# Ledger of designs, part 353: peptides against a protein of PDB entry 7PB4

Target 1, 105 residues: chain A of PDB entry 7PB4
Amino acid sequence: KMLNIKEYKEKLLSTLGEFLEDHFPLPDRSVKKKKKNIQESSVNLITLHEMLEILINRLFDVPHDPYVKISDSFWPPYVELLLRNGIALRHPEDPTRIRLEAFHQ
Target 2, 218 residues: chain B of PDB entry 7PB4
Amino acid sequence: DALQMAVGYFEKGPIKASQNKDKTLEKHLKTVENVAWKNGLASEEIDILLNIALSGKFGNAVNTRILKCMIPATVISEDSVVKAVSWLCVGKCSGSTKVLFYRWLVAMFDFIDRKEQINLLYGFFFASLQDDALCPYVCHLLYLLTKKENVKPFRVRKLLDLQAKMGMQPHLQALLSLYKFFAPALISVSLPVRKKIYFKNSENLWKTALLAVKQRNR

## One batch from the design tools (peptide; made by RFdiffusion4, then SolubleMPNN)

Design b2_p30_3_s4 (from b2_p30_3, 11 letters changed)
Fold by OpenDDE base, seed 1:
Structure b2_p30_3_s4 (fold): chain B 105 residues (1-105), chain C 218 residues (1-218), chain A 30 residues (1-30)
Amino acid sequence: as target 1 above (105 residues)
Amino acid sequence: as target 2 above (218 residues)
Amino acid sequence: MNLSKKASLEDLKIILEEIYRRLLIAALES
């Protein structure tokens, strides 16, 4: 039983990873070489996969405070996607913090 | 209308007060079955009932009967199919229901109004090839969906690995032949030239009903 | 994904399936 669940989990993770890459890729850094010195802060955006990993891990690692602070590496459309689809919840008092929905409870 | 009452019963669920819940359920199920097999169902009715059949709201026997009568009067909405596929991910439906769904999806493929969103689910369907019970029907579905852009090296490897494990199955051979047609450079293996592609699902449960639907819509 | 060792396989399965389901719906609505 456990082996089958582990294998299924690995398969699910692989399938989800491929799905996220295909359907929710990060925006191509359109390096529009616009000349102006705007230090486009080279904010290293994380993938949706990495964002979900952080949220899932926080839910289990710190169950009493399962919220993750939204950093500049969090692409705003991904945050909105997760919130709008009920995958994540915003902290009621701090809009800069989000948690994963506890689907297992 | 008796059909509207039946659909409404499945959508809203059993009203608490009925002592004879099973008799009421059977009555409504027979109503849906009768209309579906005689006339087909409207796209809206299929949307509701298909979602119910895969959500796990009812028992496997009921879900199986609902799914068997998902016969369109005209078209099936792509959105209905997408919602249904979403339930397959959560694993709330039985293995037999999943098999029946893929059989249904292949049988009803031409009656689905659009394919754009279903084509986006290609990777999900492809991942289901590893299920021995689903594999024949998934191969048939992928045979209908596969475009040149779907034929990637990693998918070719997975199909060849599956062939090595399961042997040269007719359904897998059909899909590999299609892959070789789109991307001959990715498949060095000589495939037997079959004059006729055969899928077990060519004899579907709905064949006669769907012929009648096509005749009514001509 | 390097998932937390504090999570059961069952819990992770449920969470991942639900995330995948919801994202499938979202991808198709976009």
Scores: peptide ipSAE 0.544, ipTM 0.730, DockQ to the pose 0.314
Fold by OpenDDE base, seed 3:
Structure b2_p30_3_s4 (fold): chain B 105 residues (1-105), chain C 218 residues (1-218), chain A 30 residues (1-30)
Amino acid sequence: as target 1 above (105 residues)
Amino acid sequence: as target 2 above (218 residues)
Amino acid sequence: MNLSKKASLEDLKIILEEIYRRLLIAALES
């Protein structure tokens, strides 16, 4: 029984990963180098897969404060996607924090 | 009418007060079955009932019976199919229901109004090839869906690996032949030229009913 | 995806399935 659940989880993760890469890829960094001297903090955007990993892990690792602070690495369209589809919830008092919806409860 | 009452029962669920819940359910299920097999169902009725059959709202026996009577009067909405596929990943339906759904999807493929959104689900269907029970039906579905843009190197590798594991299955061979047609450079292996494409599910449960639907819509 | 060891396999399954379902629907609206 446990082996089947583990194998299924691994298959599900693989399938989800492939799906996210195909349908929700990060925007190509081919934004033209406009020469302006702004210290472009090379904000390394994380994938939607990595964002979901962070949110899921936070939900279980810190169940009393399951909120993750939105960093500059969070691509705004992904945040909106998760919120709009009820996958994540914004903190009621702090708009810079989001949590995963607790679908297992 | 009796059909609207039956669909409404499945949509809203059983009203608490009926002592004979099973008799009422059976009555409404028979109503849906009778109309579906005689006349087909409207796209809106299929939208509601197909979603119910895959949502896990009812038991496997009921879901199986609902899914077996998802016969269109005219067309099936692509949106209905998409919603149905979304339930397949939630694990609320049985393995037998998943098999039946893929059989249904292949049988009803020509009655689906559009294919653009269904084609976006290509990766999801392709992942289901690893299920030995689904593989024949998924190969048939992918054969119907595959465009040149879907033929990627990693998918070719997965199909060849499946062929190495399962042997030269007719359904897998059909899909590989189509992949070779779209991307001959990705498939170095000589595939036997099969003059006839063969899928085990060529005989479907709905064959006679769908012939009647096609005759009524001519 | 390195998932927390504090989560049961069943809970993770439920969460991942629901996320995947919702994102499948969302991909169709985009």
Scores: peptide ipSAE 0.558, ipTM 0.707, DockQ to the pose 0.318
Fold by OpenDDE base, seed 4:
Structure b2_p30_3_s4 (fold): chain B 105 residues (1-105), chain C 218 residues (1-218), chain A 30 residues (1-30)
Amino acid sequence: as target 1 above (105 residues)
Amino acid sequence: as target 2 above (218 residues)
Amino acid sequence: MNLSKKASLEDLKIILEEIYRRLLIAALES
């Protein structure tokens, strides 16, 4: 049983990773080059995969405070995607914090 | 149980140490096929095997055989179908597997326990109308899924454009007729009054097996 | 993806399946 679940998890992770790369890629940095004046916020955006990893890990590592602070590395459309689809929840008192939905509870 | 061992084999994958991997695979595949056609498969077995058939874990020949024996004993879980469609999006399955999946989905439609999540996949299925090989089966599926809220102006335009390209195909006419029923103002074109909506694919591979399933569940 | 060792495999399976399902639906609606 455990081996099957592990292998399935690995396949699911692989499939999810590929899916996220194909359907939710980060915006190409190249397009922003033309508008000279706005400070290229040198902030490296994280992938949706990395964002989900952070959220999942926080849920289990800090179950009493499962919220992650939205940093400048969080691409706003990804945050809205997760919130809109009920994958993440906004903190009731701090809109700069989000948590993963506890689908396993 | 032989079936549990067979399903477990597909789920776990081939044990590295088996010298005769192909014979073992064939044995387990025949076990699944025999039970599926005789009795149908439990929802849990379909969940596992359908996911395997579309995941690309095995070759196209094996995936095709697995998919052909996805016959329910009672019901198919909607979640299993959603997971299966997820694999279609990742593109790991062959064109022939996609065609077979849509044929299967149409044939098994009444055996799927719920339709709420499948209805959310409407846009994906509609996008697949552009594939000439899928178009007849997708039209049939969309005919089963279409609600008033799905009938949007941009979809009407796409269907009319497709009809202009492909001609007045019976499956397109059936879908357009349904669209006209829900939103007559969007379809100004006079559709020929076909007395019988006929999808050529009404002769599904599973017709006899599904009749037997319906008889056992009465 | 390096997932927390504090999570059970079953919990992670459930979470990942649900995330994947929801994102799939979202991608198809887009």
Scores: peptide ipSAE 0.647, ipTM 0.585, DockQ to the pose 0.330
Fold by OpenDDE base, seed 2:
Structure b2_p30_3_s4 (fold): chain B 105 residues (1-105), chain C 218 residues (1-218), chain A 30 residues (1-30)
Amino acid sequence: as target 1 above (105 residues)
Amino acid sequence: as target 2 above (218 residues)
Amino acid sequence: MNLSKKASLEDLKIILEEIYRRLLIAALES
C-alpha cells in the first residue's frame, strides 16, 4: 500500500514538473538583452516548480506561520497565478507574504 | 424544455427538500439519455454534464450513465475535455469511470473542435500507461495524439519497459510502431510488421450513434 | 521537489493533485 502511494507521488511530481516547464516557463532572458542601460538587478527568478516547493514545505515545516515572504526571485505573474487560482493566499495584514492553501485539511 | 430542466438539475444539484430525490434524479437522467441518443447534445450541455460526471458530485452509477450519454450533436469543445481531464488528476472518480472516459475520449476524438490543448496533456496521458486497466485505451489515445516532438528517449524506455512487463500487447506495439516511424534511431528493436492496427476499443459503445451524428451534419 | 518529511504521503498527494488540477484549468484560460 505505502509503496503504491510513494510511486504515485513520484509519478505525480514528475508529471507536474513536466507540465510546469511546458505551460508556465520563465520568460526568456533573451528579451532583456537589448535594454543595456537599466541596472535591472540580475535577480535570478525561480521556477514555478521551485516556488511551489517553497510554499508546500513552509506549510508543513512551520504550520503556525505558513507564510512565505515574496522575494525578488518570485516572478510576479506566478504569484498572481497562484493567488488568482486559489492555490495561494495573501497574508491579510502583510501583502508581501503568501501561503499555500491547505487543501489537505 | 425538459432537457434544460434536466441539465439545470444536475448543474445546481438536488433541491434538499424533495422526499423523492431518487425519482427526480432518474427522471432527469432518462431525459438526458433520451435526447443524447436520439439527437446528440449541444457543446454547452456536454460541457456541463461531462464536468459533473467527473467531479464526483454524484455517485458512480449516475456518473457512468451521464458519461455514456455524452454524445455530441455537432462538436465537443476542447475546453470541456481538458476540464474533464483535470478531474482525473484529483482521483474523485472510480477506476471504471476513468476507463470509460478514455474509451469515450477515443470514440469522440474526431468530434473535438481543436486538439492544441489536448496535445499539451500528452505527458499526463502517457503517465497513465502504467495503469493496467487504462493502458489499452491510453495507447489508443496516444496513437491519435503522438507527434514527432512527443517521441522522446525516456518515453521510448518506458514503453519498452511496459512491453517487457506486459508482453507484446497489440496496443503497445501499435504505439511503438508509431514511435519508430517518427524516430527510428530511438527504437533499435525489430517490431513485427502488423498489417492492421488493432485496438480493443475499435468497437466503441457509440459507433451507431456517431454514424447518425455524422449523417445529420452532412 | 524535495518535499518536507513532516508531510504525510497522503497529504502531499492531495495537495499536489489539487495544485495540478487548478494549474491545468488555468493553462486553458491563458
Scores: peptide ipSAE 0.542, ipTM 0.722, DockQ to the pose 0.317

Design b2_p30_4_s1 (from b2_p30_4, 15 letters changed)
Fold by OpenDDE base, seed 1:
Structure b2_p30_4_s1 (fold): chain B 105 residues (1-105), chain C 218 residues (1-218), chain A 30 residues (1-30)
Amino acid sequence: as target 1 above (105 residues)
Amino acid sequence: as target 2 above (218 residues)
Amino acid sequence: PTVEYSEEDKVTLRLMVEELVILEAELRKL
């Protein structure tokens, strides 16, 4: 049973990955806004797939504090996407933290 | 051609076309209906029209007529079905349209080119069992989709709870029997040995059309 | 430019994530 569920999860993850690449791609890196001297920390934006993986893992690994701090690697449109569509919730006291919706509860 | 013009009208046409007898709307709808029943529709045409039927762009009467003529010439794209299912969640279609969609999905199941993404929507379909109007058709769909990996303890509990609420419905018993086949240890309840799996609407609205499609694709 | 996603894609995303969370919960109970 465990093997079957794991295989199904892997299939779902694969399909989700493909879906996200097709429908929710990261913006093209070409928007180098020529702002001046500040060390443009080449903040590598993570994919929506990676973001969801982090959120899912946190939800289950730390169920008493399932919130993830929004980093600079989180593309703001993805954060808003998750929040507005009932996939994620903002921390009530700390707007810099979000959690995945506990769909299993 | 007339079909391309008709499809183009539905795609590009006015949002919320009034329920009024727009002669133009009726003309294009009849064109689609005629081609669909005679020859079937191409996968691309089904993709466009199925999306329109569920998007709420037109009134319920128009959406119902469009959905009734979603007859493939050869295949239906899985992507079209996934998109259609997504529209069911947006709530822009009527309850009757949802029922018709599930009936359509069951009827056209064998004509869908791939099942991988549809199988991933198993949980969504399963959640729709709680809708009394959808339940018979969803059971039939789940009967077609269910694999061993889908048979989980929480789903068994939900099915048994539904059975307790709704009684021993034939469609629910069919699904439970399949679940018992895949996972006998999860279903301790003795299910009556039904010799025949019976889903009420074996005669779908498309029976004659589907026979014609099968004959053309042989 | 506000990236506008289709309603269909947003709903599909939610459904897939929901199922994934349910599956993960089942795996962790095992």
Scores: peptide ipSAE 0.642, ipTM 0.428, DockQ to the pose 0.415; fails the geometry check
Fold by OpenDDE base, seed 3:
Structure b2_p30_4_s1 (fold): chain B 105 residues (1-105), chain C 218 residues (1-218), chain A 30 residues (1-30)
Amino acid sequence: as target 1 above (105 residues)
Amino acid sequence: as target 2 above (218 residues)
Amino acid sequence: PTVEYSEEDKVTLRLMVEELVILEAELRKL
């Protein structure tokens, strides 16, 4: 039973990965507007898949504080997507922190 | 069943001929209350009853009781909330009913199936910040709803003006902190880093019921 | 540019995440 669930989870993760690449891709970095001097710290945006993985892991690894701090690597449209669609919740006391919805609870 | 008869009574209104209109009303209201607190209400029942509570069809006491028992079995339809807000615009409900509605909306926020249309009502909710009685609850609602696209310079100015008028309220600071998070360039004023955002516990009225709903939906 | 996602994609995303959370919870109970 455990093996079957693991295998199914892996298949679902793979399917989700493909789905996210197709339907929720990161914007092409190509809009390098050549504005000169500002140290555009090339913040490497993470994929939605990576973001979800972080949120899922935090939900289960630290169930008493399942919130993740929003980093600069979090693409704002993804954060908004998750919050708008009931996938994530903002921390009631810290707007810089979000958690995954506890769908299992 | 008894619930369907009760909902039907509120929807269709009292049949003219009943000499005991008040007894019949009370009977049906108790039926709704009992089911709502025990099992929650179906989304369709909430749709009907929520609109009735805000339409001004019944007196304030009845509307208040109906609104207090708008406890979902599973989910609340976003459309029901949108319709309810439409009734707030018509102004047929009392101030106390409006306060209760916003408290309810905050308490039940996670049970609303979708948020897209509710987010379109952001401007309406934001305008309600000017009502001193609503302001704490509206700030909480806006804290839940606010997205980056909602954070506009004119809204920042309005919030700062409101803060100047009302003082540094915890609920207003919470909303401003969120605004600063989304648009730090729009808020030049050093907001005191309150480590904790304190909203009034709007959930207190439904706390037990909400726990029960969450347990049933596990 | 406001990235607009289809309603279908948003629903699918939610369902997939929900299922993953449920599966993870089940795995941790075993």
Scores: peptide ipSAE 0.637, ipTM 0.470, DockQ to the pose 0.304
Fold by OpenDDE base, seed 4:
Formats: structure tokens, C-alpha cells, sequence
Structure b2_p30_4_s1 (fold): chain B 105 residues (1-105), chain C 218 residues (1-218), chain A 30 residues (1-30)
């Protein structure tokens, strides 16, 4: 039973990865040189897959404080996507923290 | 069924029905209340009854009771919310009804199927911050709705003006903190770190009903 | 440019995440 669930989870993760790459890609760093001082700070944006992994792990590893601090590596459109579609919730006291919805509860 | 008859009465029944003196009105209202609290209402029933509650067809007492039982079985249509907001613009509902509507909207926010059209109403909700009775609930709603694109200099100025008028209110602080997160360059003011929840859930009239809805939809 | 996602993709994303959370919960109970 445990093996079957693990195998299914792995398959689902693989499918999710492909789905996210196709439908929710990070913006192309299109090199268009327009000079405006947007400090293109070399902020390494993480994929939506990586973001979800962080949120899922936090939900289960720290159930009493399942919130993750939004870092500069979190692409703002992904944060908004998760919040607007009921996948994540904003912390009631700290708008810089979000948690995954506890779908298992 | 009894619910269909009750909804039909409110939809097609007498205009400007006065308060709880009508036995027929009370019977149908109790039917709606009982079903809503036990099972929730279908999206179509909420669509009909929500519009009735805000249209001014019935008295304030009846409208209040209808709004209190706008509990979904599964989802609320965003179209129902958009129509409801349109009734707020017409101004046929009381101030207390408006307050209750915003409380309801915050409480039921997660049960609304889509947010795209509601997000387009951001400017309308933001304008309602000027109403002292609505301000706490509107701040909570805006906290849920705000995107980076909504954070504009003129809105920052309005929030700071409200803060200057009303003092540092928890609900204003929550919204300003969110604005600062999205646009730190627009808000130079240091906001105090509060250990208190920005929005009191103690005023959620639907807490028990919402727990039941979540349990049924699991 | 506001990134716009299809309704279908948003629903699919939610369903997949929900299923992953449920599976993770089941695995942690074993």
C-alpha cells in the first residue's frame, strides 16, 4: 500500500512538473536592454514547482506554524496565482507570509 | 419543495413587504433559514435571494435575515456578487445592509467560484473606505483582493489620509502593510509590528455554518 | 504585462496540488 502511494505520488509530481513547465513558465529573461534602472537584481527566481514544494513541506513539517515567508525568489505572479485560486492563504498578521491550504484537513 | 416555494415567494411575492408581521413571509423566511444553515443554498438560490436582499424589495429587517442565511452549499457565483454590488450603487439598501453585505463578502470570499470580475470592482470597494462604518470590513476585503497592479500612488495617499484622520487602526495597518509589500517605494512610513490579528474573526456571524460547509465539501 | 492564465489551467493546478497534499498526508500516516 505504501509503495503504491509513493509510486503514484512520484508519477503525479512528474506530471505536475511537465504541466507547470508548459502552462506556468517563468518569464523569459528577454534581454531587451531598455535602460530603465529596474535593478535587474540577479534575483534567482524559483520555479512554481519549487515554490509548491516549499509550501507543501512547511505545511507538514511545521503544522503549528505552516507559513512561509515570501522571499525575493518568489515571482509575484505565482504568489498571486496561489492566493487567488485558493491554493494558498496569506497570514492574518503578516502579509509577507503565506501557507498552503490544508486540503487534507 | 418547500425551499422552492419560499424562494419563489421572495422572487415573485409582494413588493415593499413590511417586517415580520406577515405570517406567510415569516414562514418562507424560516424555510430559507433552516435549509441554509443545515445544508447550504445552491448557487442559483443565492443568486436570486442575494439580489432580493439588496434591491430594496423588502424591508431592512427581512433583507438582514436573508443576508444572514446566504450560506452556500458549494459555491457562490461571482456574477451574483457583481450584481449585488450593482445594487449597492443604486442605493436602495440601508447602511446596515451594506455593512452586513461586506461582512458576508469577506466571510464567503473563499466560496466565490471566480475572482476576476470581483477584482475589477477594486476601485469601487476602495471608494467605500470613506464610510466610517464600512471601513474595517472594506479594508479586510481589499486585503484579500489587492494585487500589485492595484497599488497606486493616489490610493496610498488616500490610505495615509485615512490614517491621519482615524489614527493607526489595525485594519488600515494591515492594508498599508500589504501595500508596502507590493510597492515599498510608495510607503516610506515604518509600520509597527503588531502581535494582534489585523482582522477580528470574532464578528464572523457564519463561523459555524462555514465549518459545516467545509466539512461537507471535503 | 499582466500574466493571464486560462481558467482550465488554474483549476488543473489546484486539483493537482490538492491531490499531492492528500497523498502526502496519507504517506505520513503510514
Amino acid sequence: as target 1 above (105 residues)
Amino acid sequence: as target 2 above (218 residues)
Amino acid sequence: PTVEYSEEDKVTLRLMVEELVILEAELRKL
Scores: peptide ipSAE 0.640, ipTM 0.473, DockQ to the pose 0.299
Fold by OpenDDE base, seed 5:
Structure b2_p30_4_s1 (fold): chain B 105 residues (1-105), chain C 218 residues (1-218), chain A 30 residues (1-30)
Amino acid sequence: as target 1 above (105 residues)
Amino acid sequence: as target 2 above (218 residues)
Amino acid sequence: PTVEYSEEDKVTLRLMVEELVILEAELRKL
């Protein structure tokens, strides 16, 4: 039983990875540096896959405080995507923190 | 025939060269409206036109008129509904079009050939409960779709939170009562025993058309 | 530019995440 669940999880993760790359890619960094003094906050954006991993891990590793602080590495469209589609929730008192929805509960 | 030409016009879009684009559009729209209200539309015609209405290819007024005449002759394909739902998030349709779509979906629910794929969209519909304009119609849709497997603690919490925010709305109470029926252990709150489930059924824009469809299919 | 995603993709995303959470919960009970 455990082996079957693990295998299925691995398959699902692989499928999700491919799906995210195809349908939810990060914007290409190739926005040409036009010379204006826009401080290139060289914020390394993480993939949606990485974001979901962080959220899933936090949900299970710290179930009493399952919230993750939104960092500059979180691409705003991904945050909105998760919130609007019932995948994540904002902290009621701190809008800078989000958690994954507890689908297992 | 005139209907095929009209559907083809909406599918392919206006040919650039016509000086009288608006008159041509109106002619084809009236053709679709007339056939839809008299005879209903074939599933293939609904598939094409429903997607067009939600894709943002045309203006809101045109999209609204197309959506209002999405009356089946016999059945609506669930694939058409799934494709239509896929357009709701792209943001190319107006808020009013979204409301109209949910009203349409509730009204036409029994004419959809299968529900399997629509049931997979349960969580998407549930997320739309947060929109105050959509909430009454989404509750009605969820009332029709909800199975025991859909009743989860997190959804119960969200419904109770919505009730706390919006007050004791009849449509929310109806959905909560159904949830309590499927999972009484998840809902500790005493729900008023409503003898009658009142959704805003009185405002069904398609009531007359649906009666006509039912009469033809008898 | 507001990145627009298809609803099908959003629904698929939610379903996949939901399944992952359920699977993870089952694995941790074991």
Scores: peptide ipSAE 0.642, ipTM 0.438, DockQ to the pose 0.527; fails the geometry check

